# Peptides against a protein of PDB entry 3T7K: the designs that were tried, part 43

Target 1, 248 residues: chain A of PDB entry 3T7K
Amino acid sequence: KAEKILARFNELPNYDLKAVCTGCFHDGFNEVDIEILNQLGIKIFDNIKETDKLNCIFAPKILRTEKFLKSLSFEPLKFALKPEFIIDLLKQIHSKKDKLSQININLFDYEINGINESIISKTKLPTKVFERANIRCINLVNDIPGGVDTIGSVLKAHGIEKINVLRSKKCTFEDIIPNDVSKQENGGIFKYVLIVTKASQVKKFTKLINDRDKNETILIVEWNWCVESIFHLNVDFTSKKNVLYQKK

## One batch from the design tools (peptide; aimed at target 1 C21 T22 H26 L63)

Design b2_p21_7_s1 (made by RFdiffusion4, then SolubleMPNN; from b2_p21_7, 6 letters changed)
Fold by OpenDDE base, seed 3:
Structure b2_p21_7_s1 (fold): chain B 248 residues (1-248), chain A 21 residues (1-21)
Amino acid sequence: as target 1 above (248 residues)
Amino acid sequence: ELKKEEEEIKKLIEEVKKKYE
C-alpha cells in the first residue's frame, strides 16, 4: 500500500531521521504510515537505545520528560522537530488533489522553539555536559520526585558515571560518596555533589560533611539545576539558580 | 502514558519546589 501511495512522486526525499517521540504520537502510527515514513528515511523508535544511534526527537515543545532530556545527549542530536512535521508530511502524501511531483516539506520549518543551533552544535562535542563540568559521581536522595531510576538514567546519559542513592532519613556520612575526579587546572571541582529535594536535607548533609570532612567543597542542588544544565548543555557555576548550598 | 509521565514529572517538580519555598 505504501509503495502505491508513494509511486506518484518522481523523487522521494531521504530525511535520515532516527527518532523518538515525547508528548506526541502516543497512539503510534498505522502500518501504512510507518512504512511511508520508513521509505522517506524516517524511523521512529519506541524507546531510546544507544545502539540505534538516534539523532532526532519529536516533541511539541521543550519538555522535561526522560526522552526529551536524554535526546539532548544524542551524538549528535541533528533535529528537534515539532510533530507537525510528520502530520504535514503524511497529509501531503495522502492528498489526492495535488499532482505533487515532489514532497515539499523542509525540516528546518519545524524546529522546536528554544532548541537552536547553539544547542544542537553542543551535542557534537566529544564530551557530555556533566563530564565537562567535572561531575562524575553524585549523591541522589531516594525520595526524589520522578524516581531515582529515571533521574539516574538521565544523568548517566549526560555523563554522570556513578549515582549513589541516599536514604535521606537513615543515611550517615559514610554513605555519602565523593566526586572522584582528577583536578583539572581550570575547572571548579566539588568533592561532594548532592541532588536533594528538601531544605532539611541540605541542613543534614552539610552538617554531616562539614563535621567529618572539614574544608571540602560541596555542591547541593535541586533537580532543576540538572535540567537547566541539560537544556543549555552547559553547567554555569556562576549561577545560583537552583543551587541550595555551595562551598568552594 | 506520556502525558501522565509529564504531568507526574511536573507535579513532582512542583512538589519539590514547594518544599524548598
Scores: peptide ipSAE 0.027, ipTM 0.488, DockQ to the pose 0.043
OpenDDE base, seeds 1, 2, 4, 5: peptide ipSAE 0.021, 0.021, 0.021, 0.020; ipTM 0.586, 0.586, 0.579, 0.579; seeds 4, 5 fail the geometry check

Design b2_p21_7_s2 (made by RFdiffusion4, then SolubleMPNN; from b2_p21_7, 6 letters changed)
Fold by OpenDDE base, seed 5:
Structure b2_p21_7_s2 (fold): chain B 248 residues (1-248), chain A 21 residues (1-21)
Amino acid sequence: as target 1 above (248 residues)
Amino acid sequence: DLKKEEEEIKKLEEEVKKKYE
């Protein structure tokens, strides 16, 4: 059926998109539309797998979903597009009234607001955002909204290698792992990096660390610190936004 | 915060669904 529908066009574009969707198309596509999209070089995946070499995300706007945050770790992210791209494309293809010899849809007309070329260009860098920031090992409290698995997965996608989950009520100093990075001459390296949710946790962890390892560097942040770093594909250590405690 | 975000996402999904139908 898809072949018959597409036969009216003299030339078919190859968009070369391997995409996931977030905030749109939760019910998927019908079989004919999937086939049409495939013929146009648009492959939609349900989940993010590194082996699929994903290069595109569809979303109505910037979202804080796992898929959206992870899409910024694609190598590279070629396109971040509004779902209207697919909708308009399919509408043109299914239209019987228009004797269209060609599909006239430009990808650049459907860019997600706020995802600009500067962001896209940073996804071409050989390193991940937290890797560039010398954050390899972090401590994450177990009561974080969204769950440690989801949050941890996003952080790993962006270059954090080890996620140590802390049981906030029961943890001791020995449970806190250091950020094991080689001291580079240039850049803020923190020995202890923690993501917490409550002020009480800040007090607890700062006390534990300072009592046992008094002269070490500490960075305690909220999840929003990570999100902002991801959205900018840059860690700004000069910003105090979403930083709960910092000792250099 | 998560609940509000989830509700917003659901709303967005429904809006897109209506356009796709």
Scores: peptide ipSAE 0.445, ipTM 0.894, DockQ to the pose 0.915
OpenDDE base, seeds 1, 2, 3, 4: peptide ipSAE 0.444, 0.442, 0.443, 0.444; ipTM 0.894, 0.893, 0.893, 0.894

Design b2_p21_7_s3 (made by RFdiffusion4, then SolubleMPNN; from b2_p21_7, 9 letters changed)
Fold by OpenDDE base, seed 1:
Structure b2_p21_7_s3 (fold): chain B 248 residues (1-248), chain A 21 residues (1-21)
Amino acid sequence: as target 1 above (248 residues)
Amino acid sequence: DLEKEEKEIKELIKKVEEKYK
């Protein structure tokens, strides 16, 4: 059926998209449309797997979903597109009125607002955002909204190697892991990096660390600090936004 | 707030998709 529909076109584009969707297409696609998209070089996956070499995300806007945040770790992310790309494409293909000899849909017309070439270019870097920031090991409180597994998965996708989950009410100094990064010449390294949810945790962890390891560097942030770093694919250590405690 | 917005957007997209089926 898809072949018959596409037969009216003299030339078919190859978009070469391996994509996931977030905040759109929750009902999926029918079999015919999937086949049409496949013939146009558009393959949509349900989940993110490294083996699939994903290069595209469909979303209506910048979102804080796991899929969206992880898409910024694609190697590279080639396109971040609005769902209207697929809608307009399928509309044109199914149109009976237009004697269209060619599909005329340009990917660049459907870019997600706020995901510019600067962001896309950073996804071509050989390193991940937290790797570049010299953050290898972090401490994460267990009561974080969204869950430690989801947040941990996002952080790992962006270069964090080890995630230590802290039981906020029961943890001691011995439960806190150091950020074991070899001192590279040009980057500030925090020995202790923590993601927390509330002010009481800041007080607790600062006390625990300062009492036992007084001269060490500490960075305590909110989840939003990580999100902003991901959205920019850059850690700005000069910003105090979403930083709850910093000791250099 | 985000979850609500995402739901609303999904619903809107669904309506648009249905129109073009």
Scores: peptide ipSAE 0.053, ipTM 0.749, DockQ to the pose 0.414; fails the geometry check
OpenDDE base, seeds 2, 3, 4, 5: peptide ipSAE 0.042, 0.053, 0.046, 0.043; ipTM 0.735, 0.747, 0.740, 0.724; seeds 2, 3, 4, 5 fail the geometry check

Design b2_p21_7_s4 (made by RFdiffusion4, then SolubleMPNN; from b2_p21_7, 9 letters changed)
Fold by OpenDDE base, seed 4:
Structure b2_p21_7_s4 (fold): chain B 248 residues (1-248), chain A 21 residues (1-21)
Amino acid sequence: as target 1 above (248 residues)
Amino acid sequence: DLEKEKKEIEELIKEVEKKYK
């Protein structure tokens, strides 16, 4: 069926998209449309797998979903597109009136607002955002909304190697893991990095660490610090935004 | 569910803002 529909076009584009969707196309696509998209070099996957070499995200806007956040870790992310790209494409293909010999849809016209070329270009870097920031081991409180698995998965996609889950009410100093990175002279390396959700946790962890390791560097942040770092594909250690406690 | 995740993350942000501002 798809072949018959596409036969009216003299030339078909190859978009070379391996994509996931978030915040759109919840009902998926019918079999014919999937086949059409596949013939145009657009493959839509249900989930993110490293083996699929994903290079595209469809979303109506910047989202804080797992899929969206992980898409910024694609190597590279080639396109972040609005769902209207697919909608308009399928409309044009199914249109009986358009004796169009060619599909005339430009990917660049459908870019997600706020994901610019500067962000896209950073996805071509050989390192991940937290790797560049010398953050490889973090402590994460177990009561984080979204769950430690989801949050942890996002962080790992962005270069965190080890995630230590802290039981906030029962944890001791010995439960807190150090960020084991080689001291680079010019980069603020924090020995202890923690993601927390409550002021009481800040007080607790600050006390535990300072009582045992008084001279050590500490970074305590909220999840939004990680999100902002991901959206910019850069960690700004000069900013106090979303930083709850910092000791250099 | 991605929508659930989004809501939970947004709630976290709101909670933090309420507690620290």
Scores: peptide ipSAE 0.052, ipTM 0.664, DockQ to the pose 0.040
OpenDDE base, seeds 1, 2, 3, 5: peptide ipSAE 0.035, 0.066, 0.036, 0.031; ipTM 0.660, 0.675, 0.664, 0.651; seed 2 fails the geometry check

Design b2_p21_8 (made by RFdiffusion4)
Pose (drawn by RFdiffusion4):
Structure b2_p21_8 (pose): chain A 234 residues (1-94, 102-181, 189-248), chain P 21 residues (1-21)
Amino acid sequence: KAEKILARFNELPNYDLKAVCTGCFHDGFNEVDIEILNQLGIKIFDNIKETDKLNCIFAPKILRTEKFLKSLSFEPLKFALKPEFIIDLLKQIHQININLFDYEINGINESIISKTKLPTKVFERANIRCINLVNDIPGGVDTIGSVLKAHGIEKINVLRSKKCTFEDIIPNDVIFKYVLIVTKASQVKKFTKLINDRDKNETILIVEWNWCVESIFHLNVDFTSKKNVLYQKK
Amino acid sequence: YFEKLETDNEEALEEAEKNAL
């Protein structure tokens, strides 16, 4: 059936996209539209799996979804495209000349896309390997944890903030000895006291979640930035 | 179909913004 639709075309391009959509196409398309995309070398997965080697993301704009943030750890991310690409493509299908250049997500330029080829992850480059994360983090620890691990963090230690003792705090073994991601000022006080009491001469970095998000959007941890840094002892 | 698809995408975008991390 989709072959009939495509039998009208002398030659079909191979767009060679392995993509997820975020902020769009939340189920699929109709079956015909889906089979057409495969015939054009476009495959859209429901969720991100490391071994599918996704290279593309469809999104109306830069988004803070788990998918958009994880797409910045594709190896490599080749295309970040507005959904209008698929829309214009299927409109034309129903010769093919829709191109991969008229549909960039504004704000995601080549300089950022190119950093996904780097042989390191953003937090791996920043020597942030093992972190503590408060259990009350918005988005929940499983998701935030998955995003941070996708960006080079190896150990996520979850702290029940009200209950945790110093012994629950894991060092950042790879440089900050202790790295914590927190929500409340009430947590900054408790953690600096606990660590200062028990490991006075060591280094600490306490940041908000937004510090990690900015770092992922820039694919760079800027240690000279005070934005979203709640406490640091270096 | 494409008009509907665009509307669906706008709604999906609003949901994505509400569920932002």

Design b2_p21_8_s1 (made by RFdiffusion4, then SolubleMPNN; from b2_p21_8, 7 letters changed)
Fold by OpenDDE base, seed 1:
Structure b2_p21_8_s1 (fold): chain B 248 residues (1-248), chain A 21 residues (1-21)
Amino acid sequence: as target 1 above (248 residues)
Amino acid sequence: MIEELKKKNEEALEEALKNAL
C-alpha cells in the first residue's frame, strides 16, 4: 500500500534517520505510515539500544526525559527534529492535490529550538561530557526523583562508569567512593563527587568526608547540575549554579 | 488522522513535562 502511495513521486529522499521519539508519537504510527517512513529512510525505534546506532531524536522541544537526555549521547546525534517534520511529510505524501513530483521537506526547517550546531558538533567528540570533565565515579543518593536506575542510566550514557548509590540515612564514610581518575595536569579533579537532593545530605556528607579524608576535593551537586551539563554537552566548573558544596 | 496525531502529540508533551527528570 505504501508503494502505491509513493509511486506518484519520481524520486524519494533517503533521510537516513534512526530515531527515537519523546513527548510525541507515543501511540506510534499506523502500518502504512511506518512503511512510508521506512521507504524514506526513517526508522523509529521504541527504545534506545547502542546496537541500533541511533542518530536522531524527535521532540517538540528540549525535554528532561530519559530519551532526550540520552539522545545527546548519540555518536553522533545528527538531527534533533520537531515532530512536525513527520506530520508535514505524511501530509504531503497523503495529499492528492499536491502535484509534486518530489517530496520537498527540509530537515533543517524542523530543528528543535536550543539544539544548535554547536551541540550537534559536540556529539561527534570521541569522549562523553562527564568523561571530559574527569568524572568517572559518582555517589548518588537513593532518594533522587526519577529513581537511581533511570538517573544512573542517563549518567552512564554520558560517560560516568561507576554509580555508587548511597542510602542517605544509613551511609557512613566507608560507603562513599572516590572518583578514581588519574590526575590530569590541566583539569580540576574532584576526589569525591556526589549528587544529592537535600541540604541535610550536604551537611552529612561534607562532615563524613572532611572528618575522615581531610583536605580532599569535594563536589556536591543537584541533579540539575548534571542536566545543564548534558544540555550544553559541557561541564562548567566556574558556575555555582546547582552546586551545593565545592571544595577545591 | 493527522489532526489526531497533533492532538495526541500535545497530550504526549504534557505527559513528558509532568514526568520530567
Scores: peptide ipSAE 0.660, ipTM 0.963, DockQ to the pose 0.911
OpenDDE base, seeds 2, 3, 4, 5: peptide ipSAE 0.650, 0.658, 0.660, 0.656; ipTM 0.962, 0.963, 0.963, 0.963

Design b2_p21_8_s2 (made by RFdiffusion4, then SolubleMPNN; from b2_p21_8, 6 letters changed)
Fold by OpenDDE base, seed 2:
Structure b2_p21_8_s2 (fold): chain B 248 residues (1-248), chain A 21 residues (1-21)
Amino acid sequence: as target 1 above (248 residues)
Amino acid sequence: DFEKLKEENKKALEEAEKNAL
């Protein structure tokens, strides 16, 4: 059926998209539309798998979903597109107007607001955002909204190698892991990195660390610090936004 | 039905915003 629909076009674009969707197309597509999209070089996947070499995300705007946050770790993210791209494409293809010899839809007209070439260019870097920031091992409190598995999965996609989950009420100093990064000379390495949810945890962890390891560097942040770092594909250590405690 | 699809996408957006990490 798709072939018959597409046969009216003299030339078909190849968009070369391997995409996931978030905040759109939850019910997927019908078999005919999937086949049409596939013939146009658009493959939509249900879940992010590294093996699929995903290069695109469909979303109506910047979202704080697992899929959106992880899409910024694609190698590279080529396109971040509004769902209207697919809608307009399918509308044009299903249109019975005889006069359309070509599909006239440009990907660049459907870019998600706030995902610019500066962001896209950073996805071409050989390193992940937290790797570039010398953050490889973090401590995550177990009461994090969204759950430690989801949050941890996002952080891992962005270069965190080890996530230590802290039981905030019961944890001791021995439960806190160091950020084992080889000393780079230029002073940007925190020995202890923690993501916390409340001020009482800041007080607890700062005390535990300072009582046992008084001279060490500590970074305690909110989850929003990670989100902002992901959305910018850059860690700004000069910013105090979402930083709860910092000892250099 | 593209109007239905738009409505579904509106709901999907609302859900994504509600369940934001």
Scores: peptide ipSAE 0.690, ipTM 0.968, DockQ to the pose 0.908
OpenDDE base, seeds 1, 3, 4, 5: peptide ipSAE 0.689, 0.689, 0.690, 0.689; ipTM 0.968, 0.968, 0.968, 0.968

Design b2_p21_8_s3 (made by RFdiffusion4, then SolubleMPNN; from b2_p21_8, 6 letters changed)
Fold by OpenDDE base, seed 3:
Structure b2_p21_8_s3 (fold): chain B 248 residues (1-248), chain A 21 residues (1-21)
Amino acid sequence: as target 1 above (248 residues)
Amino acid sequence: DFEELKKKNEEALKEAEKNAL
């Protein structure tokens, strides 16, 4: 059926998209439309797997979903597109207007607002954003909104190797892991990195660390610090935004 | 129906915003 629909076009584009969707197309597509998209080089996946070599996300705007945050870790993210791309494409293909020798849909007309070439270019870097920031091991409080598994999965996608979950009420100093990174010459390495939700946790962890491991470097941030770092694909250590405690 | 699809996408967006991390 899809072949018959597409046979009216002299040339078919190959968009070469391996995509996930977020905030759109929850019900997926019908079998015919999936096949049409596949013939145009558009493959949509339900879930993110590294083996699929995903290069695209469909979303109406920048979202704070797991899929969107992880899409910025694609190698590279080639396109971040509005769902209207698919809608307009399918509308054109299903149109009964005989005179369409070509599909005239340009990917660049459907870019998600705020995902610019500067962001896309950073996804071509050989390192992940937190890897570049010398953050490999973090401590994450167990009461984080969204859950430690989801948040942890996003952080891992962006180069955090080890996530230590802290039971904030019961944890001791021995439960806190150091950020084990080799001293590189050009960056402030924090020995302890923590993501917390409450001011009481800041007080607790700063006391525990300072009492047992004096003069060590500490970074305590909110989840929003991570989100901003992901959205910019850069960690700005000059910013105090979403930083709750910093000791250099 | 592309209008139904648009409506469903609006609902999907609202859900995504509600479930924001």
Scores: peptide ipSAE 0.716, ipTM 0.971, DockQ to the pose 0.911
OpenDDE base, seeds 1, 2, 4, 5: peptide ipSAE 0.713, 0.715, 0.715, 0.714; ipTM 0.971, 0.971, 0.971, 0.971

Design b2_p21_8_s4 (made by RFdiffusion4, then SolubleMPNN; from b2_p21_8, 7 letters changed)
Fold by OpenDDE base, seed 1:
Structure b2_p21_8_s4 (fold): chain B 248 residues (1-248), chain A 21 residues (1-21)
Amino acid sequence: as target 1 above (248 residues)
Amino acid sequence: EIEELKKKNEEALKEAEKNAL
């Protein structure tokens, strides 16, 4: 069926997209449309797997979903596109009135607002955003919204190697792991990095660390600090936004 | 069919915003 529909075009583009969707196409596509998209070099996957070499995200805008946040870790992310790309493409293909010899849909017309070439270019870097920031080992409180597994998976996709989950009510100093990074000469390294949800946790962890490991560097942030860092593919250590405690 | 896809996408967006991390 797809071949018969596409036979009206003299030439078919190959978009070479391996994509996931978020905030759109939850029900997927019908069999004919999937086959049409496949013939155009558009493969849509249900889940993110490293083996699939994903290079595209479909979303109506910047979203705080696991898929969207992880898409910024693709190697590289080639395109971040609005779902209207697929909609307009399918409309053009199913149109009987348009005597179009070619499909005239430009990917660049469908860019997600706020995902610019600067962001896309950073996904070509050999390192991940938190790796570049010298954050390899973090402490994460167990009461984080979204759950430690989902949040941890996003953080790992962005270069955090070890996530230590802290039971905020029961944890001691011995439960807190250091951020074990080799001193790079030119980068601020925090010995203790913590993601917390409450001011009481800030008070607790700052006391535990300062009482036992005096004069060490501490960074305590909200989850939003991580999200902003991901959306910019850059950690800004000069910003106080979403930083709850910092000791240099 | 395409108008239905658009409507479903509006619903999917609302859900994604509600379930934001």
Scores: peptide ipSAE 0.709, ipTM 0.969, DockQ to the pose 0.911
OpenDDE base, seeds 2, 3, 4, 5: peptide ipSAE 0.708, 0.709, 0.709, 0.708; ipTM 0.969, 0.969, 0.969, 0.969

## One batch from the design tools (peptide; aimed at target 1 G23 H26 L63)

Design b2_p22_1 (made by RFdiffusion4)
Pose (drawn by RFdiffusion4):
Structure b2_p22_1 (pose): chain A 234 residues (1-94, 102-181, 189-248), chain P 22 residues (1-22)
Amino acid sequence: KAEKILARFNELPNYDLKAVCTGCFHDGFNEVDIEILNQLGIKIFDNIKETDKLNCIFAPKILRTEKFLKSLSFEPLKFALKPEFIIDLLKQIHQININLFDYEINGINESIISKTKLPTKVFERANIRCINLVNDIPGGVDTIGSVLKAHGIEKINVLRSKKCTFEDIIPNDVIFKYVLIVTKASQVKKFTKLINDRDKNETILIVEWNWCVESIFHLNVDFTSKKNVLYQKK
Amino acid sequence: HIEELKEDVEEDLENAEKNELP
């Protein structure tokens, strides 16, 4: 059936996209529209799996969704495209000349896309390997944890902030000896005291979640930035 | 169908903004 629709074309382009959508197309399209996209070398997965080697993201704009943040750890991310690409493409299908250049998500330029080819992840480059994360983090630890691990963090240690003792805190073994992601000033005081009591001469970095988000959007951890840094001892 | 798809995209964006990682 979709072949009949496509039989009217002399030649079909191979867009070669393995994409997820975020902020769009939350189910699929109709079956015909889907089979047409595959015939054009466009495959859209429901969720991100490391072994599908996704290279594209469809999104109306830069978003803080798990999908958008993880797309910045594709190997590599080749295209970050507005949904209008698929829309214009299916409109024309129903010769094909829709291109991959008229639909860039504003704010995601080549300099950032290109960093996804780097042989390292953003937090791996920053020597942030093992972190502690408070259990009350907005978005929940499973999701935030998945995003951070997708960006080079190997160990996520979750701290029940009210209950945890110094012994629960894991060092950042790879440089900050202790890295914590927190929500409350009430947590900064407790953790700096605990660590200062037990490991006085060592280094500490305490940041908000937004510090990690900014680092991912830039694919760079800027240690000279005070933005979203709650405490540091270096 | 295209106009409906555009509206869906707008609604999905609003939902994505509400469910974003703050």

Design b2_p22_1_s1 (made by RFdiffusion4, then SolubleMPNN; from b2_p22_1, 7 letters changed)
Fold by OpenDDE base, seed 3:
Structure b2_p22_1_s1 (fold): chain B 248 residues (1-248), chain A 22 residues (1-22)
Amino acid sequence: as target 1 above (248 residues)
Amino acid sequence: MIEELKKKIEKDLELAEKNELK
């Protein structure tokens, strides 16, 4: 059926999209539309797998979903597109009225607001955002909204190698892991990096660390610090935004 | 079909917003 529908076009574009969706197309597509999209070089996946070499995300806007946050770790993310791209494409293809010899839909017209070329260009860098920031091992409190597994998965996608989950009520100094990174001369390396949810946790962890490991560097941040870093694909150590405690 | 898709996207967006990592 798809072949018959597409036969009216003299030339078909190859968009070369390997995409996931968030905030759209939850029910997927019918078999015919999937086949049409596949013939146009658009493959949509249900889940993110590294082996699929995903290069695109469909979303109506910037979202703080697992899929959206992870899409910024694609190597590279080529396109971040609104779902209207697919809608307009399918509309044009299914339209009987237009003796359209060609599909005239430009990907660049469907960019998600706020995902600019600067962000896209950073996804071509050989390193991940937290790797560039010399953050490889972090401590994460167990009471974080969204769950440690989901948040941990996002952080790992962006270059965190080890996530230590802290039981906030019962943890001791011995439960806190250091950020074991080689001293690079030019980068602010924090020995202890923690993501916390409450001011009481800041007080607890700062006391535990300062009492046992004096004069060490500490960075305690909110989840929003991580999100902002991901959305910008850059860690700004000069910003105090979402930083709860810093000792350089 | 297209109008139905648009309506579904709105619902999907609402659901996604509920599932945001805040």
Scores: peptide ipSAE 0.576, ipTM 0.935, DockQ to the pose 0.939
OpenDDE base, seeds 1, 2, 4, 5: peptide ipSAE 0.576, 0.573, 0.573, 0.575; ipTM 0.933, 0.933, 0.932, 0.933

Design b2_p22_1_s2 (made by RFdiffusion4, then SolubleMPNN; from b2_p22_1, 10 letters changed)
Fold by OpenDDE base, seed 5:
Structure b2_p22_1_s2 (fold): chain B 248 residues (1-248), chain A 22 residues (1-22)
Amino acid sequence: as target 1 above (248 residues)
Amino acid sequence: KIKELIEKNKEDLELALKNQLK
């Protein structure tokens, strides 16, 4: 059926997209439309797997979803597109009235607002955002909204190697792991990096660390600090936004 | 149909997802 529908076109584009969707297409696509998209070099996956070499995200706008945040870790992210790309494409293909010999849809007309070439270019870097920031090991409180698995998965996609989950009410100093990064000359390295949810946790962890490991560097942040770092694909250590405690 | 679905659910979905990740 897809071949018959596409036979009316003299030339078919090859978009070369391996994509996931977030905030759109919850009901998926029918088999014919999937086949049509496949013939145009558009493959849509249900989940993110590294083996699939994903290069595209479909979303209506910048979202704080797991898929969207992880898409910024693609190597590279080639396109971040609005779902209207697929809608308009399929509409043109299924149209019986359009005497179009060619599909006339430009990917660049469907870019997600706020994902610019500067962001896309950073996804071509050989390192991940937290790797560049010398954040390898973090401590994450167990009561984080969204759950430690989801949050941890996003952080790992962006270069954090080890996530230590802290039971905030029961943890001791011995449960807190150091950020084991070799001293690089030009980067602020924090020995202890923690993501917390409550002011009481800040007080607890600062006391535990300062009492047992005096004069060490500490960074305690909210989850939003991580999100902003991901959205910019850069960690700004000069900003106090979403930083709850820092000791340099 | 797809466009309408996207438009209707867009804000609610974003709000729900933000709450899950904050």
Scores: peptide ipSAE 0.046, ipTM 0.644, DockQ to the pose 0.401
OpenDDE base, seeds 1, 2, 3, 4: peptide ipSAE 0.043, 0.030, 0.043, 0.036; ipTM 0.651, 0.634, 0.643, 0.639; seeds 1, 2, 4 fail the geometry check

